# Peptides against a protein of PDB entry 3H8D, part 95

Target 1, 122 residues: chain A of PDB entry 3H8D
Amino acid sequence: DMKRQQRFFRIPFIRPADQYKDPQNKKKGWWYAHFDGPWIARQMELHPDKPPILLVAGKDDMEMCELNLEETGLTRKRGAEILPRQFEEIWERCGGIQYLQSAIESRQARPTYATAMLQNLL

## One batch from the design tools (peptide; made by RFdiffusion4, then SolubleMPNN)

Design b2_p17_5_s2
Fold by OpenDDE base, seed 5:
Structure b2_p17_5_s2 (fold): chain B 122 residues (1-122), chain C 122 residues (1-122), chain A 17 residues (1-17)
Amino acid sequence: as target 1 above (122 residues)
Amino acid sequence: as target 1 above (122 residues)
Amino acid sequence: SMPPEPEAPPPEPPAPP
């Protein structure tokens, strides 16, 4: 639906095991979210010491943000919002296209802006 | 068409009359563009000493950027791309909603993502 | 797995003047 704003966010996270370490020893990960209107469409987690986690709505709902965009406070978080390309570049590098494609093919992906865009590219 | 990426840009401009002045005396304006895919949908010019200029595709084509997005080099210009909200906030403040609405009502606006979004809001 | 607690949301940008 063309009516839904596509919004992208990135926030740093600290590994649970590093929460109590000195700032120098806190390896930062990055949490990325794509919201298709109020609801998350894609999530991505970059970790300093493990493979990236890619998540797509429908397939990975239980592992993704359950809050609507307003509930997250991300829109009010200074520096959290990023350009679409800042998400897509990392998504592409992490194999997100193939991941979402496989979720579509397996009928696990919920229809979102992301699924529609991929279907238009392929 | 949901297939077109909405991209927003902002670049500073110097008034022609100030081009040869010392940097301290160069009042900067701001040029804003909304591209609906390859083509400009909205343009906005903030001037330091005159009212903002609002331009919408179809009505103001001769006053707007004639280049497609790739030809502009804006995507390659560091710091030129802005968030949708960074455009919309200024657009709203400058009376862009009313300007675009009037262009739609007069049948002067070319259908774009901007016209579609406004029609969905009203 | 809970998303790692996002660092506390940065304070609201000051209201535009």
Scores: peptide ipSAE 0.036, ipTM 0.595, DockQ to the pose 0.080
Fold by OpenDDE base, seed 2:
Structure b2_p17_5_s2 (fold): chain B 122 residues (1-122), chain C 122 residues (1-122), chain A 17 residues (1-17)
Amino acid sequence: as target 1 above (122 residues)
Amino acid sequence: as target 1 above (122 residues)
Amino acid sequence: SMPPEPEAPPPEPPAPP
């Protein structure tokens, strides 16, 4: 039973609608990912002009990163990898605990490290 | 079966013999720790004037940090926590893979996340 | 969805002192 590495990433993005604007008019968003081994367990998107997007494996697979961790190239991007707490602090502030809990209760969440940690907190 | 958090820390230290010297004459070392949940799994010490010290749980318990992670206060020290790769890169360079492998083969290593990861690499 | 294309290098994690 190989213990999967938990790895967390953050990258900035510009909205497609802002891509061709002057740099000063480009509103920066942040894309966050939690990988439980090779597969994404949680995804989060911070936007300057809309609510955070929260996504969990099993429930939101069609909206989440379909690439495995290696395919993303995130491990090769300097400064992309963040500490677990840097992800969790934002996840908590965005209501991620409640979102994941509801996905577990509805039996929509795929079992991950994230679901296991939440179940231990309860 | 609670998946234990893997947490890595680095703190600078001054050798006891250099503590009372002028700041320019204090040679800085680095103390590294890998915690597999609450307990230390690996410890590493970089010194400016002697070989690296490598220590693994089960084999070197008497030379390693005896405190659990909470008791160390490392989680409360800003800038002490490092990425896994920041530990592993130095561990690899210092011969940590061979050191841990030998401890496993001699049945001296306590099973940890580190021993499990090494066994998966083989 | 694929990870969005990074517009800039992400801020370096705070280096330990």
Scores: peptide ipSAE 0.038, ipTM 0.582, DockQ to the pose 0.075
Fold by OpenDDE base, seed 3:
Structure b2_p17_5_s2 (fold): chain B 122 residues (1-122), chain C 122 residues (1-122), chain A 17 residues (1-17)
Amino acid sequence: as target 1 above (122 residues)
Amino acid sequence: as target 1 above (122 residues)
Amino acid sequence: SMPPEPEAPPPEPPAPP
């Protein structure tokens, strides 16, 4: 488990309603992902006009990226990969620790690097 | 041990002999470091005119950064922190796997995240 | 869901001098 490479990505998204607007009128959101090896462990979405969305593997699988890391092409997308801390800072600010903790306590979270790290901090 | 944040840094260096030359005549080297928590685990130096230098904790302590991560100021230096893969790609190309493996086999390597990862790959 | 089609990521900050 500890052998799996932890990789973090961030990509901008434009709201579907703004997709065909002029670039200046497109409010960007940000899609964040933590991959624990080939599979997503955490996902986070920052929106310009609604609360952040936090998602954790096991609990939120249907709302998360179902593609493996290689299928996403994120590793080939220049500037998509971010430092672990760049993910964690936003995750922490969005209440991700409490969200994941609650998912662990409810037995909804699938064991990942993220769950292991949190269980080691608490 | 697994709780320690793995952080990677790269900074350019100019050869001492070129320090006072015109910028165009300064051949840049690159200093790379892997910190396993507060302490350096691996160091690598790319030079424009000599073979790469590879250093591993325990074996090469006297040639490595003795400062803890906070003392280095690397975390505060914009653009110094790099992705794990950016370190590992250069490490692999420079023969770092074999270097660390040999240090483990000779019992010269101090246990770090790097030694643990290698022992898990082999 | 697939990752949204990312806009071109912001350019990497220039390497420190």
Scores: peptide ipSAE 0.038, ipTM 0.595, DockQ to the pose 0.085
Fold by OpenDDE base, seed 1:
Structure b2_p17_5_s2 (fold): chain B 122 residues (1-122), chain C 122 residues (1-122), chain A 17 residues (1-17)
Amino acid sequence: as target 1 above (122 residues)
Amino acid sequence: as target 1 above (122 residues)
Amino acid sequence: SMPPEPEAPPPEPPAPP
């Protein structure tokens, strides 16, 4: 069973309402993704004006990236890929552990590397 | 059982014989390390004039970094930390899989994250 | 949802020292 490669990405985004504003008036958000092999396992969005959005595979599939990792072009985007710790640090601060745990307990989470790691921490 | 954090580092080095040469005449080698928690699990050295050096914990402890991760200062060295794939790609190309496998089979390898991963690929 | 289009190419990772 070849272990799926865990890869993490971060890209800045602007809010739709700021899209046509001058660059100085655009508040950047941050889009984060954890891919467990070809498929997204966790997604997180940091917004300058609203609470963080936390998303986990199985539970939040309709709100998450449907593209496989190769289709996203993230692997070809210079500076998009981040270290696991850079994702996890923000994930933890945003309450991601509790969010994923609740999704596991409610049986909404699809089994991923993320769910398996959490089960090893509990 | 809190899973030990896997962290990977790369730093350039110059050969001792090139230490006092002009910068243009210094051939850079590359020093790579995989830390399984506080302790080194794998080390690799790319040289411009000799074969790669592959080292695994338990077998090659006398040739590997004896400092714990914190003592190395690598975590504080900007640009030293690399993605897992950046280590593994070079490790594979250098024959690291076969090297680690042989160390496991000969019972010379200390159990690490690296040995456990290889056992899951085999 | 697709990844949002970044405003700018992500900053180049700092070169290794």
Scores: peptide ipSAE 0.038, ipTM 0.592, DockQ to the pose 0.084; fails the geometry check

Design b2_p17_5_s3
Fold by OpenDDE base, seed 1:
Structure b2_p17_5_s3 (fold): chain B 122 residues (1-122), chain C 122 residues (1-122), chain A 17 residues (1-17)
Amino acid sequence: as target 1 above (122 residues)
Amino acid sequence: as target 1 above (122 residues)
Amino acid sequence: SMPPPPEPAPPEPPPPP
């Protein structure tokens, strides 16, 4: 249902190996999520020293956030919510369009707002 | 159509009477807009020295932004776009729910995403 | 005395440059 609220979030993460290092030696990663209503549709992880991780619902469910949006507490975390374009800009740059397209074509992607939007662009 | 993109904007305005005053004597107002697809659905104006102005499509068209979203250039203005909740929090506080409800009941409100959402809450 | 004209609506956002 295209009526579902689309919400986007970004939070920093610190690698476990850097947790006890000096602040200057703690490299921040970034965790991004797109929620299509209560459930995650896309996830993306930016690392300082490895390629981006791209994940889509239906294909990557076991690697994605398993909590519904309310359970995550992201909506209550100040500064976590971002604009759609702040997600999409990074998603596009990381090859997310091709990743999602391939997941649709292979029938691995669960139908989401993201799959519907991509199908309207193709 | 509930598939239309909902976009929210906030810009400061300076009163004409304060335009030539010293910076410390320039009281900022705030202009808010909700666009339901290409067209404005709600507008709100915060003034430093008078009550908020609330405007809804169909009822207040002559007092609202007449430009479509692309014509406004708001999407290209850095820092103008805001999250839905950043609009709704102020809208609620200013009595926007009651204002929109009255416009619906009087048949003055044009159907928008905002009218549909309110009808789902009542 | 006529009430002062309502302050003009805040200017439409200037078109982006």
Scores: peptide ipSAE 0.026, ipTM 0.507, DockQ to the pose 0.036
Fold by OpenDDE base, seed 2:
Structure b2_p17_5_s3 (fold): chain B 122 residues (1-122), chain C 122 residues (1-122), chain A 17 residues (1-17)
Amino acid sequence: as target 1 above (122 residues)
Amino acid sequence: as target 1 above (122 residues)
Amino acid sequence: SMPPPPEPAPPEPPPPP
């Protein structure tokens, strides 16, 4: 029973509306993903002009990355992988603990490493 | 049987002989460590004026960090922790694969995550 | 169709000790 590897990724995105603008007018967002083994457990999107988007497996599957980790190519992308703390620091600041807790309490969250860690804090 | 967490660290050091020199004359070395759970599995030292030092558990225990991971305080040091690839890229360039292989073949290497990974490549 | 995840920027180097 190999414990699933926890891997965290961050990639910048340009909004579709900014793709054709001059580089100086392209506001970068940041896409974050936590993979619990092959499958995404949490997703987070930072935008320059709207609130952060927080997504958790089971609740938000239709709004989250549908690809397994291998299909994303993130493991092959230099500089995409980040330390757990680099994800968690932003997740915490964006209210991710409360968001995941509410998803657990409503029985919408799929069990993941993230749900298990939160339950260990309670 | 919680699989031991693999954690990698990098810290700069100033040579004792350079500690009291002007900052411009302080050549920084880099100290690298791979911890397989609480115990060091591999150590590497980059120096500005001598060959890299490569050390593996079991063979080089007397020259390696004797502290467990918690005792080092590395987990509490911001920016000390690095990704596995940031260690492995330098380890490979410094001949670490051959060094560890020779330690396994001579039966000097203590079994670690590093020895197991190398054996899976063979 | 979700937009494909954007391409990652390299992580910041850790601060010197």
Scores: peptide ipSAE 0.026, ipTM 0.477, DockQ to the pose 0.088; fails the geometry check
Fold by OpenDDE base, seed 5:
Parts: structure tokens; C-alpha cells; sequence
Structure b2_p17_5_s3 (fold): chain B 122 residues (1-122), chain C 122 residues (1-122), chain A 17 residues (1-17)
């Protein structure tokens, strides 16, 4: 449904093991979310010391944000919202296209704006 | 076509009459653009001393940016790109919904993402 | 396996001004 607003967010996270370290020793990861209307469509986690985590709705629901967008408070967090391209650039670099494609082909992906865009690109 | 990236830009402009004034006497306007893929779909101009100008593709083509997005250099201009909501919030406040609706009803609006969104909202 | 980092708790809404 073309009516749903596509919104993208990025927030830093600190590794659990680094929470109590001095700020200079806290390697920041980055949590990314794509919301297709109220619900998450894609999630991505950049870690300083491990491969990125890519998550797509339907396949990875248990590992993704369960809250609707309003419940997340992300829209109210200054500096959390990012441009679509700021998400997509990282998503592409992390192999997100192939990841989502594979989830579509395996019938694991829930239909979202992201799945529709990819189906239109291919 | 759902494939087209929706991109939004804002740049300050100085009124022609203020170009040669001291910086403190330069009232800044704001130029806004919505690009539906390579082509402009909506344009908006906020002026410090006159009503906002709202422009929609098809109706106002002669008053809108004639360059494709790449030709504008907007994507390369630091701080020019804005969030969709940063455009829409101002568009809504300026009566852009009614303006675009009227352009659709009069058959003056070129079909764009903006026209499609409005038709889905109504 | 380390538990996935907790979903970053949605940032607490900034306190109202």
C-alpha cells in the first residue's frame, strides 16, 4: 500500500561488554531500522568487531523490533531519523539486497515496501 | 512506478534585493524540492516577506526546476537533502494538500508520487 | 552465544521540555 510512510532510523548502541568501560574504549555499533508505516520492514546492526546483522520482516521477526514505530519513540529521538539513502547505502554494502532476495525466494519475507521495491528492481 | 526514489531538498536563498546587503540584513528564504525519481514533483518557496509559493509538476512546470536531480547537484550539496517529513510538514502548513488536490481536479497536475499519495489519502 | 544485544530499548522519549 503506497500510503505507508517509509521512515528510517539509526541509533548507536554500546556492546554489553563495553557498557562499563571508559567512553574512549566504548566501540559503538549502529542499529538501523526501516519502518514501513507503523511496522518494521528491515533491521540492520553494525558491529565494530563482527559482521553486520541483517534482518527482514517475516523471516527474522523474533530478532527484530516488535514495537510499532510510535512505541519505539524513535520519531521523538533527536538525530535518530535518517534519510532513506543513509539506510540503503549501508544496506546495500552489507549485502542486504541478496539477503532480502533470498528471504523472498524462500517465502520467508513478509511483504513490505522493501520486498516490493526489490521485486520491482529485479 | 514504486521504483522511483523520493528525495527531498532544502536550500536557502537570498532575495535578489538583499544580495548586496550586509549579512545581518539578508532575510533568507527557503527553496524546497521534492524529486520523484529524476524529476521534480513539487516545489515550495518560503519567503520572509510574502506568502509561500507552492508549485506542482504539470501545472507549474515553467516555474519549477527544469533540471533533473543529477543536474541540480543537490545530492552533492552538503545539508541540502532533507527528510520527507521535513518537506511534508511545511507543505501541509502552506496548504500544499489543497493546492495539489486542486491541480489534480483541474487535470493540471502531472501524475507523480505526490499525486498518487494524495489520491490514496482522499 | 551472547544474547543479541537487547533491542536498543526505544530511546526513552526525551523528558517533556
Amino acid sequence: as target 1 above (122 residues)
Amino acid sequence: as target 1 above (122 residues)
Amino acid sequence: SMPPPPEPAPPEPPPPP
Scores: peptide ipSAE 0.026, ipTM 0.553, DockQ to the pose 0.053
Fold by OpenDDE base, seed 3:
Structure b2_p17_5_s3 (fold): chain B 122 residues (1-122), chain C 122 residues (1-122), chain A 17 residues (1-17)
Amino acid sequence: as target 1 above (122 residues)
Amino acid sequence: as target 1 above (122 residues)
Amino acid sequence: SMPPPPEPAPPEPPPPP
């Protein structure tokens, strides 16, 4: 498990309804991902007009990126990769610790680096 | 151990002999550090005119940063923090795996996240 | 099927070094 590279990404998204609007009228959201090796472990979406979306592997697989890391092209996208702390700060602020904890307790979370880290913290 | 935040930094340095030269005549080196929580685990120095310097905690303590992470001000220095992979790529290219492995085998390396990661890889 | 990742807005330019 410790052998898998933990990589974090952030990309902006524009709401579908704003896609064809003038740039000044496009409210950006932010899509965040934590990849535990090739597969996504956590996903988070910041929206300009709705609550954050938090997603964890095992529980939320159908709502999370199904592509492996290489398929996403994120590693080739300039400025997409972020520091672990840049992900974790937003994750913490959005209630990600409690969300993942609840998913672990309910046995819905697939074991990942994220679950292992949390289980070591608590 | 997994609870400690792994943070990586890179800062340029100018050779002491070039410090007072014109900017165009200053060959930059690069100082790299891996902090395992508050303490440095690995240090690496890229020089324009000599071989890379690789340093690992326990073995090379006297040649490594003695300041804790907070004391360094690196966390407050814009552009100093780098991605784990940006450190590891240079570390690998400089022979850091073999250097750390040898330090582990000789029992000179202090246990860190870096030693644990390597021991899991081998 | 996941909605396609929202078309990535152009990445914010990296903060100047």
Scores: peptide ipSAE 0.024, ipTM 0.546, DockQ to the pose 0.060

Design b2_p17_5_s4
Fold by OpenDDE base, seed 3:
Structure b2_p17_5_s4 (fold): chain B 122 residues (1-122), chain C 122 residues (1-122), chain A 17 residues (1-17)
Amino acid sequence: as target 1 above (122 residues)
Amino acid sequence: as target 1 above (122 residues)
Amino acid sequence: SMPPDPEEPPPEPPAPP
């Protein structure tokens, strides 16, 4: 399972209320994803005006990307793919370690690369 | 072993003969590295005026980076780290698959993530 | 976003600076 390719993506989003405003009046958020092979393992959203959203597979499946990686087209979107550290740095800052740990401890997290790595740190 | 972090780097180089020339007269080359955990697995050099150089661990150790990843300072150099695909695309274009395959078949290649991945494709 | 452009080349390959 550790043979699965770990891929990380970031895309901007604009709030629906800002969609038709001038670019200068559009507050940009960021959508982040970690794919463990074909399926999403972690998702994170940085908003301009509300707390970050953290999501982990198994626990938050209904709020996460249900498309496999190829279906998302993210691999074909120039500038969408990011380095692991670019994801992890934000994940850590947003309390992602504690969030995932709690999901593991509550048996809500589906096993992923992320859960395996965290379990190796503990 | 598949738990080792795969990291890829690219840095520019200027030929010695161009070092003291005006920037417009400096032909830039590119040095690429794949680190499988702390140690280099593959190295590649793109030159402005000679064929690409491909190097693989075990076979080409004397021509490759002997420093471990932390000793290189590459992780601290802004813009040096690249996506896996940015390395692999150039590696493929330069005939890296065939080069590594030949090194495996001749028993010159040290086992790395790169050798393992190639063996899974065959 | 894209990685930033590399800073000025450290000296010559194959040794990373």
Scores: peptide ipSAE 0.022, ipTM 0.602, DockQ to the pose 0.064
Fold by OpenDDE base, seed 5:
Structure b2_p17_5_s4 (fold): chain B 122 residues (1-122), chain C 122 residues (1-122), chain A 17 residues (1-17)
Amino acid sequence: as target 1 above (122 residues)
Amino acid sequence: as target 1 above (122 residues)
Amino acid sequence: SMPPDPEEPPPEPPAPP
């Protein structure tokens, strides 16, 4: 149902190797999520020292957030929720369109708002 | 088409009577807009000294923003765009659900994302 | 009605801390 609420979140993460370093020496990564209703549709991880990780529902389920949106507590976390464009801008820059397109073409992507939007774009 | 992007904006306004007052004596109102794709679906005005104004597409077109989203420049205005919930929270508090419902029931509301969402809620 | 000359919107919400 295309009437599901689309919600986007971003939270920082610290690399495991930096967890015990002084704050000034911690390089932050960023975890991004797009929820299509209660379930994640896309996930993206920005790292300070490696390529972005892009994940799409259906294809990458085992590597993605398995919790529903309410279970994540993201909606209750101050500053976690972001605008759609704040997600999409980074997604686009990271090659997310091509990644999702490939997942659709290979029939690996679960239908989501994201897949539907991409199909409207192409 | 339920695939249209839903975008929400908020901008302050100063009352005409306060325009030439010292900044400390200016009471800010707030103008809110919900765009369902290129066109406004809902508008809301918060005033410091009078009741909120709620407006819905179809019913209140003559009182609402007539510009398409791109024409408004809102997407290019820093801090203007807000989360859906930042609009909806105020909309709900101001009686927007009842207002939109009444507009639907009277067949005055133009079908939008907002009308569709309300129909899912009821 | 369009809002009277909109004051500049508040700055972007600060990046989440």
Scores: peptide ipSAE 0.011, ipTM 0.610, DockQ to the pose 0.102
Fold by OpenDDE base, seed 1:
Structure b2_p17_5_s4 (fold): chain B 122 residues (1-122), chain C 122 residues (1-122), chain A 17 residues (1-17)
Amino acid sequence: as target 1 above (122 residues)
Amino acid sequence: as target 1 above (122 residues)
Amino acid sequence: SMPPDPEEPPPEPPAPP
């Protein structure tokens, strides 16, 4: 439903292999999430050394955040919450529209705000 | 309609009387806007020396932004756009719920996303 | 009324580490 609160988050992460390196040698990745109400609808990971990872609810549930929004603590992390467009710009650039469309067409995507919006654009 | 994009903005302003004073003597106010699609639904002004000003569409149109969202240039002002909660927290603290409710009850408020949300809370 | 001339907006909050 269009009534569910849409919230977006971004947090940096350091690769496991860089965890104990000097700060200058730590390459930062970025973890992004779109929550449609309490549950994640889309997830994205930017890596310094590999292609972006795109994930959509229904298809990629096993690789996505399993916690509800409140359980994540993301709402309590200062500076973690981002504007919708800050997510969508990166999502689009990483091929997220095509990824979500393919998941809808294959009937792998769970209906979310993201699927509804895409269906209105097509 | 719940389909209209809700966007929120905040910009600082300096009082006219402080415009030519030293930076240390300039008291900053804050101008807030909620746009329901292209048109403003709510406006709020925080002042360093007087009570907050609250404005709602329909009732306060003459005192509110008359430009559509695109005409304001707010979407092009880096750092002007804020999260919904960043607006709502201040709105609530300033008595905005009661102000909007009174405007609805008196039939002065134009129907907006804000009026619809309040009607769902009551 | 027109939006007042904004000063420089507050810096974006730094991403949490």
Scores: peptide ipSAE 0.011, ipTM 0.581, DockQ to the pose 0.086
Fold by OpenDDE base, seed 2:
Structure b2_p17_5_s4 (fold): chain B 122 residues (1-122), chain C 122 residues (1-122), chain A 17 residues (1-17)
Amino acid sequence: as target 1 above (122 residues)
Amino acid sequence: as target 1 above (122 residues)
Amino acid sequence: SMPPDPEEPPPEPPAPP
């Protein structure tokens, strides 16, 4: 079984309300994704003026990227792909471990690489 | 012959040099693309601190998006697609008409919807 | 409602070979 490739991405986003503002007033957020093979396992959104949004597969599917990795075009965007650690560092800081753990415990999490890794720590 | 769909896109980009800067110091550029069916016909890059970059198919292929439209994922990005006029207004302001005309005259331009439209004006 | 798709950087053309 070829282990599914774990790929991590980060892209900036501008809030819709800021799209028409002067560039200096356009607060950038950051969108992060962890793909476990073709499908998203975790998503995170950093906003400049609201709490981080953490999302995990199974629990948050309706709020997460519905596209498979190839459909996103993220693999074809220079600088979009980030190191695992660059994702995990932010994920950890935002309470992602606890969020995912709770999703596992509540049986809301779909099995992913992320759930497996966390279960190996428990 | 189903006329190729003309689709226009605009996405912000951050200069690589600004990716690690404070958000306020991240000057946003804008990347514009005109797709004539599946393939890019024109590309434009607006930079906050350098002249606009204008690119046309055939002449500038090596500097333009090599991905077909579906491969870009642009069609799946909310707010990426723009009206033709939103592209053309910027294109015109940046001297795109003259740029494309010169590419046609020099026989560097690949035939596209853009070249055809310009040739109809001449 | 799905969050707005993140504004993604343009697909950079593959680096010239």
Scores: peptide ipSAE 0.035, ipTM 0.306, DockQ to the pose 0.053; fails the geometry check

